# Designs tried in a protein design run: peptides against a protein of PDB entry 3J47. Part 15

Target 1, 121 residues: chain A of PDB entry 3J47
Amino acid sequence: IRLTNQLKSLKGLQSKLKDVVEYLDKVINKELPINHTILGKLQDVFNLLPNLGTPDDDEIDVENHDRINISNNLQKALTVKTNDELMVIYISNLVRSIIAFDDLIENKIQNKKIQEQRVKD
Target 2, 69 residues: chain B of PDB entry 3J47
Amino acid sequence: YEEKEESNLAATKSMVKIAEQYSKRIEEEKELTEEELKTRYVGRQDPKKHLSETADETLENNIVSVLTA

## One batch from the design tools (peptide; made by RFdiffusion4, then SolubleMPNN)

Design b1_p9_7_s3 (from b1_p9_7, 6 letters changed)
Fold by OpenDDE base, seed 3:
Structure b1_p9_7_s3 (fold): chain B 121 residues (1-121), chain C 69 residues (1-69), chain A 9 residues (1-9)
Amino acid sequence: as target 1 above (121 residues)
Amino acid sequence: as target 2 above (69 residues)
Amino acid sequence: SLLLDLLKE
């Protein structure tokens, strides 16, 4: 469900982005006037998104270091953060799995001991 | 789209919380393992089962956290 | 220890 929602959102974003590009091309060709409302919203999105086109490492807003950044500099920092979080989760899962296996083994050993005692009786 | 964005933001916040919970869960898992060891010496299965169940629950929570991330 | 016990089965 979560992955499906993420994928759907990404697809929707992609479709909207495509529509914007098509609109911008028409505006450049003077076929349509600029929709100021759409452009304003897009500008807001670009302001919120880390600059996708500039390689400058210094633009990583410290406040967004903890967020998954899809955009270049901030995106890079956010990518690192996301990777760290994923690593922690992965390690945690491994530890839990190991503990679960240990418990399973113990249960099996105990069951065997109980069976052996029953056979002796 | 807005709903997904909100969901992603919520997931990110949840990841931070999960990191804290993860540390706590690791400690809880260790405690359960110790209880299982003690239970093995005492010869009763009940404490071991409880430890195993807690470890499984911790694992499930971590998996859900990863899926949310 | 649990692993050892499993091996004893």
Scores: peptide ipSAE 0.432, ipTM 0.838, DockQ to the pose 0.009; fails the geometry check
Fold by OpenDDE base, seed 2:
Structure b1_p9_7_s3 (fold): chain B 121 residues (1-121), chain C 69 residues (1-69), chain A 9 residues (1-9)
Amino acid sequence: as target 1 above (121 residues)
Amino acid sequence: as target 2 above (69 residues)
Amino acid sequence: SLLLDLLKE
């Protein structure tokens, strides 16, 4: 559910961005006037987004590394954080799987021993 | 969309907690495995089964945590 | 150890 909601949000954002680009292209081509209200809101959103384009590594505050935040330089840091978290989960799952298999093997061995004893009796 | 964003933020915060829990769960899993091994030497199936079940639960929780993250 | 035992069977 959470992941689905995130995906939906991202898809919505993507669609809006596409619409904006299309609108801008039409404005450039003098086909449509700019909707100033929508553009103003989008500009506000862009201003709130971490500057994707300035490679200045310096503003990646260490605190932002811990948040799976979607935004670009911040997003890179966030991507790294997300990757680390996923890695931990992956390792944990592997460990649990290994333990489960070990137990299964043990159970199988025990069952075999019981059967062997029954045959001897 | 806003509701989903809020949910994602909450999930992210939860992930940090899950990471801590995961570490603890890994330790618990190890303990269960050792117990199971010991029980196998003693010839008692029940402790081993319990260890395996606990390990499975730990893994499941880790998976859920990762999926939530 | 269990894995090894399983492999031996």
Scores: peptide ipSAE 0.449, ipTM 0.845, DockQ to the pose 0.009; fails the geometry check
Fold by OpenDDE base, seed 4:
Structure b1_p9_7_s3 (fold): chain B 121 residues (1-121), chain C 69 residues (1-69), chain A 9 residues (1-9)
Amino acid sequence: as target 1 above (121 residues)
Amino acid sequence: as target 2 above (69 residues)
Amino acid sequence: SLLLDLLKE
């Protein structure tokens, strides 16, 4: 249920993002006026999108401080935060896996020791 | 979509809490591994099992956290 | 050490 809801939300976001891109293209082409409400919703969507960008993303060129850059900076910051969170989750899973393997190895060693004792008896 | 969004928001808040819990769980897992290591030097005894169980629990919690993220 | 022991098996 939760995964299905997340997937549906992701699909909805993807559709909305596509709509926004289409809208932005129309605005760039001067076919439609800039709608601030749509832009705000887009920002909200971007804030909700875990951007998987690598933390090493090149220094955002400071010069183009246009509103687009603020949005990109916010997106980058959110991306970095999301990336950090994903990294922590990944490391945690890795650590748990390592511990599980260590336990497995120990169990195997114990089993071998038991077998060796049985052969000596 | 809205219902899923609310669920995702709640999940995100839970993930922050889970991250804190995860840090604590990682430490607990490490302690269990150390206990298992100690148990290897002492005969047939139980501490290794406890460490393994704690590690497994920590792993399971992380997997659940990833699935909820 | 455990890994090394496993490799010896």
Scores: peptide ipSAE 0.417, ipTM 0.829, DockQ to the pose 0.009; fails the geometry check
Fold by OpenDDE base, seed 5:
Structure b1_p9_7_s3 (fold): chain B 121 residues (1-121), chain C 69 residues (1-69), chain A 9 residues (1-9)
Amino acid sequence: as target 1 above (121 residues)
Amino acid sequence: as target 2 above (69 residues)
Amino acid sequence: SLLLDLLKE
């Protein structure tokens, strides 16, 4: 469900970007006036998106290091964070599995002891 | 789209919480193992069972965290 | 330890 929602959001963004590009092409071709409201919203989105477009913006905003999905230098940092989180989850699962196996072994030992006692009786 | 975005934001916040919970889960797992060790000394099956159940719960929570990530 | 005990049984 969450992944599906993320995918839907991404698709929505893609569609909006396509619409903006189409609009900009029409404005460049003098077919339609620029919708300043849409442009402003898009600009806001771009401002919220860590600067994808300027090659000089090597500054990974430290605050966004925690978020995986941002496409910018920030996105790289976020990807690293996501990888670390996934690694932690993996290790946790492994540890739980080991504990479960240990319990299984103990149960097996107990069962064997019970069987041996029954044979002696 | 907005609902999905909100869900993703909530999921992200949950992931941060999961990191905190992970540390707690590790501690809970250790406590269960200690109880299991103590149960071996007492010789009764019941404490071991409880430790096993707690370990399983910890595992389930980790799986849910992975699915959320 | 549990593994060793399992091996003994």
Scores: peptide ipSAE 0.421, ipTM 0.835, DockQ to the pose 0.008; fails the geometry check

Design b1_p9_7_s4 (from b1_p9_7, 5 letters changed)
Fold by OpenDDE base, seed 4:
Structure b1_p9_7_s4 (fold): chain B 121 residues (1-121), chain C 69 residues (1-69), chain A 9 residues (1-9)
Amino acid sequence: as target 1 above (121 residues)
Amino acid sequence: as target 2 above (69 residues)
Amino acid sequence: SKLLDLLNE
């Protein structure tokens, strides 16, 4: 159930991200005005999205670069924060995995000792 | 979608709490590992089992946290 | 160290 909900949320996010990209392309092409509400929602989505792809510093023209850089810097900061959170989760899982392996090894050693004792008996 | 979004939001809030709990869980996991180490030296199975169970619980909670992030 | 010992067994 949780995995299915996460998958559905991820699919929803992907669809929304696609819509945002299409919207941004239309804005770049001056077909639509910049909607601040959409930008705010996009920012919220990016805050919720761990994988903000590092916008490659594509040399976008200087004047649009500052506003885009602020948005990109906010996105980058959010991406960094998300990456840090993901990193913490990853490290935590790794540590738990290591402990689980240590316990498994210990159980194996104990089982081997029990078997050796049974053979001696 | 809305129910999952609410669940994800709750999970994200829980993830922040989980990060704090994770630091605490890492410490609990370390304590369990120390108990396992002690149990290995003493040759008594019980403390090691408890450490393993706590480590597994910590891992499970982290996995759930990752799945909910 | 103990993990390594376990792996060696």
Scores: peptide ipSAE 0.408, ipTM 0.828, DockQ to the pose 0.010; fails the geometry check
Fold by OpenDDE base, seed 2:
Structure b1_p9_7_s4 (fold): chain B 121 residues (1-121), chain C 69 residues (1-69), chain A 9 residues (1-9)
Amino acid sequence: as target 1 above (121 residues)
Amino acid sequence: as target 2 above (69 residues)
Amino acid sequence: SKLLDLLNE
């Protein structure tokens, strides 16, 4: 359920972003007048985006102050974070699987020993 | 969409906590496995079973944590 | 290693 909701949200966001890009392209091409209300909302959205420029990520070449690069850097950082989380989950699952398998083997061995004892009796 | 976003944010926060818990759980899992091995040598089935169960629980929790993240 | 030992038993 949560994953589905996240996917839906992401898809919705993607669609909206696409619409915005299309609108901006039309404005640039002078096909449509600049809608100040839309631009204001977009600016608000950008302002709500976490500033990736938190100083601890010093290794991201701060040089190109182009807003696009900042957004890309943020997106990259978010992607990395997501990947790290997935990796942790993967490793955890793997470890659990290994433990479960080990237990299964042990149980099998025990059962075998019990059977052997019964045959001797 | 907003509800999902909120859920994702909550999940992300939980993931950080889960990562910490995961480290602890891994340690617990190792301990259980060692105990199980020791118990096997002693011929006591019960401790081994308990270790296996604990390991399974640890794994399950990790899976849930990952899914929540 | 423990798993392998269990398999060998």
Scores: peptide ipSAE 0.425, ipTM 0.832, DockQ to the pose 0.009; fails the geometry check
Fold by OpenDDE base, seed 5:
Structure b1_p9_7_s4 (fold): chain B 121 residues (1-121), chain C 69 residues (1-69), chain A 9 residues (1-9)
Amino acid sequence: as target 1 above (121 residues)
Amino acid sequence: as target 2 above (69 residues)
Amino acid sequence: SKLLDLLNE
């Protein structure tokens, strides 16, 4: 469900970006006037998006290192963070699995002891 | 889309919390293992079962964390 | 080690 929602959000964003590109192309071709409101919202989105396009902005803003989905140099840092989190989750699952196996082995041993006691009685 | 975005934001916040909870979960798993060891000395099946159940709960929480990631 | 101990019991 969560992945599906993320995918849907991403698809929605992609569709919106496509619409903006189409609009911008029409404006460039003088077919439609520039919608300043849409442009302003897009600009706000770009401002909220860590600067993807400026080659000079090598400064991965340290504060955004925690957010995986941002496409920027920040996105790379976020990707690393995501990978680390996934690794931690993986290790946790392995540990839980090991504990579960240990419990299974213990249960098996207990069952064997119970059976041996029953045979002696 | 907005509902999904909100869900993703909540999931992200949950992931941060999961990092904190992970340390706690590891400790809980260790405590359960210690209880199993103690239960072996006491010879009762019940404490071992409880440890197993707690380990399972910890595993489930990790799976939920993975699904949130 | 603990697993081995469990197996030996």
Scores: peptide ipSAE 0.401, ipTM 0.832, DockQ to the pose 0.009; fails the geometry check
Fold by OpenDDE base, seed 3:
Structure b1_p9_7_s4 (fold): chain B 121 residues (1-121), chain C 69 residues (1-69), chain A 9 residues (1-9)
Amino acid sequence: as target 1 above (121 residues)
Amino acid sequence: as target 2 above (69 residues)
Amino acid sequence: SKLLDLLNE
């Protein structure tokens, strides 16, 4: 469900971006006027997104260091954070799995002991 | 799309919380293992089962966290 | 150790 929602959102974003590009091309060709509302929202999105395609590593806002970086500089810092979080989750899962296996083995040993005792009785 | 964006933001916040919970969960898992060991010595299965269930729950929570990330 | 015991079953 979560992955499906993420994929759906990405697909929607992709479709909207495509529509914007098509619109911008028409505006450049003087076929249609600029939709100021769409451009304003897009501008807001670009302001919230780390600058895509700027090589300057220094533009990573410190406040966003802990967020998943989809955009280049801030995106790089966010990518590192995301990777760290994923690593922690992965290690946690491994530890839980190991504990679960240990418990399973213990349960099997106990069951065997109970069976052996029943056979002796 | 907005719902998905909100879900992603919530997931990110949850990841921070998960990092804190991770340390706690590791400790809880250790306690369960120790309790299982004690239960093996006492010959009762009930504490071991509880430890196993807690470990499984911790694992499930971690998996959900990864999926949310 | 318990895991080892289960493996021994």
Scores: peptide ipSAE 0.414, ipTM 0.836, DockQ to the pose 0.009; fails the geometry check

Design b1_p9_8_s3 (from b1_p9_8, 4 letters changed)
Fold by OpenDDE base, seed 5:
Structure b1_p9_8_s3 (fold): chain B 121 residues (1-121), chain C 69 residues (1-69), chain A 9 residues (1-9)
Amino acid sequence: as target 1 above (121 residues)
Amino acid sequence: as target 2 above (69 residues)
Amino acid sequence: SGTLLDVLN
């Protein structure tokens, strides 16, 4: 459900971006007047978007790292975070496997003891 | 879309919390295993198995939480 | 003693 919601949000954003591009193309073609309000919002969005191209804003707002900074740096950070999470999951699975294996071994030992007791009887 | 964004933000916050909880859960799992070892000395099969199952369930919940996050 | 080592022995 959460992933679906994220995907839906992303699709919505994509659709909106497509509409903006289409609008911009129409403006370039002089088919529609420039809507300053839309451009202002777009500029705000671009300003909020991690500067994809300007290396100078090294202000990695550490706090906003969770914002899908379409910036390669943010993608890289997100990739690293994802890798770390995957590693944690992997380690957790390994630990579970070890616990399960230990239980199996204990069960096997118990079964052997039970069999030995049955033979002595 | 806004609800999803809010949900995603909440999920991200939850992930941070999950990371902390994961560390705690690892310790809890270790404690459960130690308790299982202690219970093994008491010779009752069932308590050890139950502890192991509880540890597995705890780990499973952690993994699901991390995956959901 | 219930250790993996004990099972292997």
Scores: peptide ipSAE 0.441, ipTM 0.825, DockQ to the pose 0.008
Fold by OpenDDE base, seed 1:
Structure b1_p9_8_s3 (fold): chain B 121 residues (1-121), chain C 69 residues (1-69), chain A 9 residues (1-9)
Amino acid sequence: as target 1 above (121 residues)
Amino acid sequence: as target 2 above (69 residues)
Amino acid sequence: SGTLLDVLN
């Protein structure tokens, strides 16, 4: 359920980004006027999703070089945090695999002992 | 979409808690392994099975955590 | 007998 919800959210975001790119291309070509309501909603989405790495954020931030650096630093920090979490999960799985392997070896030893006892009887 | 976002935020908070719980689980696994080592000296099969089951439960919880992450 | 080393032997 959680993975399905995440995939649906990503698909929705991808569709919205495609619509924004198409709209921006039309505005650049002077085919349509800028819709302020759409831009406001897009800004709200960008404020909520700092990691989208869309080139449009780079153009809006051209006026504030400091804001671009802050956004890049935030994205980098979030990436590092995600990598650390993945590393912890990886190590946890490795430890569980080692424990499972140890149990398998113990079971094999026990089975061998049982077989040796049966041969003596 | 909003329900999924709320679920993802809750999952992220849960992951931090899971990381803390994982550290505790690693310590519990070490204690169980030491008890199994001690029980190997006492000669009966039952304590080894319990340790194996606990290790399996810990593995399952880590797999679920990875899938949630 | 009963250690990982014993299984490997």
Scores: peptide ipSAE 0.430, ipTM 0.821, DockQ to the pose 0.008
Fold by OpenDDE base, seed 3:
Structure b1_p9_8_s3 (fold): chain B 121 residues (1-121), chain C 69 residues (1-69), chain A 9 residues (1-9)
Amino acid sequence: as target 1 above (121 residues)
Amino acid sequence: as target 2 above (69 residues)
Amino acid sequence: SGTLLDVLN
């Protein structure tokens, strides 16, 4: 459910971004007048988005390597964070697998010992 | 879409918490392994089984956390 | 001694 909601949110954001890009292209091509309300909302969204293209934001995002950023620089930082999280998950899975194998081996040893005792009796 | 954004933000915060919980779960898993080792010396199957089950639960929770993350 | 290492050996 959580993953589905995240995916739905991302799809919604993607659709809105596409609409904005299409609108901006039409404005640039002078096909439609600039809708100031939409542009204002887009500006607000861009202001909330970490500055993807400014070199100065690259330096700030380098310090915040632990946060998933939506923008390319932020995306790079976010990618690093995602990789770290995936690494933790991977290590955890490996540890669980090792424990599970250890238990299986122990069970096998115990079963073998029981069989040997039965043969001796 | 707004509900999804709110869910994503909540999920991100949850991921940080999950990372901390994961570290704690790994430590708990190690403790269970030590108990299993002790139980192996005592010869009672029940403590070993419990340790194994706890380790499995810890791993399952970590997997779910990683998948959710 | 029942260690994983003992089983592997």
Scores: peptide ipSAE 0.451, ipTM 0.831, DockQ to the pose 0.008; fails the geometry check
Fold by OpenDDE base, seed 4:
Structure b1_p9_8_s3 (fold): chain B 121 residues (1-121), chain C 69 residues (1-69), chain A 9 residues (1-9)
Amino acid sequence: as target 1 above (121 residues)
Amino acid sequence: as target 2 above (69 residues)
Amino acid sequence: SGTLLDVLN
């Protein structure tokens, strides 16, 4: 149930992000006027996102190309963070699996010892 | 969507906690493995069983964490 | 004998 809800939320977020990208592309192509309300909401979303990069205070005139790079860098950083979290979970599962295998091996060894004792009796 | 978002937020918080707990669980798993090793030498089955159970619990928690992630 | 390492060896 929780996983399904998370997947649904993630899908919803993905759909919304896709819509935003499509809207932004239309605005860039001058097919639609800039909707300030949408941009404001998007900015709010970005502000709610943990500021990954403390932009160093250098007022570099980030030309429009750099903003796309910043967005990409932020997305990349978020992706990296997500990947790191997934890696930790993966490693944890592997460790547990290894322990489970160790227990199975031990059980098998014990069973063999029991069988050997029965044969000697 | 809102219910799922709340669930995801709770899950994310739980994941952070799980990461901390996972580190602790890895240590617990190691301790259980050491107990299994000791049990193998001493020939007592009980410590090994306890280690296995703890490892299984740790695995289960990680799986739940992955599912919540 | 009986360690995972022993089994892997």
Scores: peptide ipSAE 0.452, ipTM 0.826, DockQ to the pose 0.010; fails the geometry check

## One batch from the design tools (peptide; made by RFdiffusion4, then SolubleMPNN)

Design b1_p10_1_s1 (from b1_p10_1, 7 letters changed)
Fold by OpenDDE base, seed 3:
Structure b1_p10_1_s1 (fold): chain B 121 residues (1-121), chain C 69 residues (1-69), chain A 10 residues (1-10)
Amino acid sequence: as target 1 above (121 residues)
Amino acid sequence: as target 2 above (69 residues)
Amino acid sequence: SSFEKLKDLL
């Protein structure tokens, strides 16, 4: 369910971005007047997006602590955060898997013992 | 989209909490393993089954956490 | 060990 919601959100974002690109192309071609309100909102969105293109501004604006892989430098920091979280989850899954395997082994051993006892009886 | 963003933010906060809970869960899993070890000495199957079920539940929770992340 | 017991099963 959560993955489906995330995928749906990403698809919606992709569609919206496509619409924006199409709108911008029409504005560039002078087919439509520039809607300043929409452009202002888009500009705000772009300003909130980590600057993908500027390699040099290492200024991790510390303020947006949220590890969103949004833009390259901030995206790198966010990517590191995401990687750390994924690593923790991975380790957790491994530990649980190991415990589950140990229990399965024990269950198999017990089942074998029961079978051996039945063959003797 | 906003609802998903809020869900992602909530999920991220939950992941931090999950990391703390994970450390605690690992400790709980170790305790269950110790109980299984003790149960091995006592020779009764029931405590081992409970440990296995708890480990499976912990694994499922981690998987859900990863998927949420 | 549980592992050794598993080997005995296999």
Scores: peptide ipSAE 0.439, ipTM 0.837, DockQ to the pose 0.006; fails the geometry check
Fold by OpenDDE base, seed 1:
Structure b1_p10_1_s1 (fold): chain B 121 residues (1-121), chain C 69 residues (1-69), chain A 10 residues (1-10)
Amino acid sequence: as target 1 above (121 residues)
Amino acid sequence: as target 2 above (69 residues)
Amino acid sequence: SSFEKLKDLL
């Protein structure tokens, strides 16, 4: 459910960005006037979104800590954090699988012992 | 979209909590393994089964955490 | 160890 919601949000953002690009192209080509209301809402969205685009601004270094977040340039540093979290989860799953396997082995040994005792009786 | 955004923010906060819980879960898994080892000496099936069940539950929780992450 | 015994049974 959570992953599905994240994917839906990402798809919605992608669709909106595509619409913005199409609108901007029409404005550049003088086919449509600038809709200030739409631009204002887009600007608000951009102000709320971490800087996706230009790698050049120096402030990228500080906030690039371990956070798993989606946005492009910060996303590289955030990708590292996401990778670390995913690695921890992966290792945890492996450990649990090993423990489960050990229990299965023990159960098989016990079952074999019970069968051997039954054959002797 | 708003519900998904809220869910993503909650998921991110949950990931930090999951990291802390993961460390605790690893320790709990070790304790379970020691109990299984002790149970092997005591010869009672019940303690081993309980340890196995707890390990499975811990594994399931980790899998769900990974899928959520 | 019980683990070694299991290996022998396998």
Scores: peptide ipSAE 0.434, ipTM 0.841, DockQ to the pose 0.006; fails the geometry check
Fold by OpenDDE base, seed 5:
Structure b1_p10_1_s1 (fold): chain B 121 residues (1-121), chain C 69 residues (1-69), chain A 10 residues (1-10)
Amino acid sequence: as target 1 above (121 residues)
Amino acid sequence: as target 2 above (69 residues)
Amino acid sequence: SSFEKLKDLL
């Protein structure tokens, strides 16, 4: 469900971006007037988007390290964070599996002992 | 879309919380394993079973966390 | 130990 929602959100964003591009193309072609409101919102979105354009500005604001930076630099940092999280989850699952296996072995041993006792009786 | 965005944000926050909870769960799992070890010495079935069940629940929660991530 | 029990099972 969550992944699906994220995917839908991304698709929605993609669709909106496509619409904006189409609008901009029409404006460039002088087919439609510039909608200042849409452009303003788009500018706001771009401003909120980590600056995709200037690779050189090292000012990765430290505060945004934890935010899913949709921007490539942010995306890289987020990718690292995601990898770490996945690693932790993997290790956790492994540990749980080991514990479950140990319990299974113990249960099997107990069952064997019970069977041996039944045969002696 | 907004609902999904909110859900994703909540999921991300939950993931951070899950990471913290995961550390705690690992500790709880260790405690359960120790209890199981103690129960092996006592020879009665009940504490071991409970430990196993708790370990399984912890595993399930981790799997759900992975799927959420 | 779990290992000893495993040996006993085998």
Scores: peptide ipSAE 0.433, ipTM 0.839, DockQ to the pose 0.006
Fold by OpenDDE base, seed 4:
Structure b1_p10_1_s1 (fold): chain B 121 residues (1-121), chain C 69 residues (1-69), chain A 10 residues (1-10)
Amino acid sequence: as target 1 above (121 residues)
Amino acid sequence: as target 2 above (69 residues)
Amino acid sequence: SSFEKLKDLL
């Protein structure tokens, strides 16, 4: 459910971005008049987007490092943070899996010992 | 889209919480492993079972964290 | 060892 919702949100964002690109192309080609209201909203979105520059030049707030690929420079820092978070989750899952496997082995050994004792009795 | 956005925001907040919980979960997993080791030495199934259950809970929480990320 | 016990299960 959560993954499906995230995928739907990403698809929605992708569709909106595509619509914006198509609109901008039409404006550039003079097929449509410049809609100042749409441009103002797009400018507001770009101003809210962290600067797509090199991560070294942009004081990217550490808080944005963990957020997914919104923009290229912020995306690099965010990609690193996301990778670190994913690695931690992966390692945690691996450790849990190993512990669960160890417990299963122990349970199986105990069951075998119980069966061997029953055969001896 | 709005429902997914709300879910993603909740998931992001959950990821921050998961990072904190991850350290705690790793510790819980270690405790479960120690209990299993102790149970192997003492021959008591109960501590091992508890360790296994805690490890499973830690794994489930990590899976939920991955799904949230 | 846990490893030896695993070998016994196999």
Scores: peptide ipSAE 0.438, ipTM 0.845, DockQ to the pose 0.006; fails the geometry check

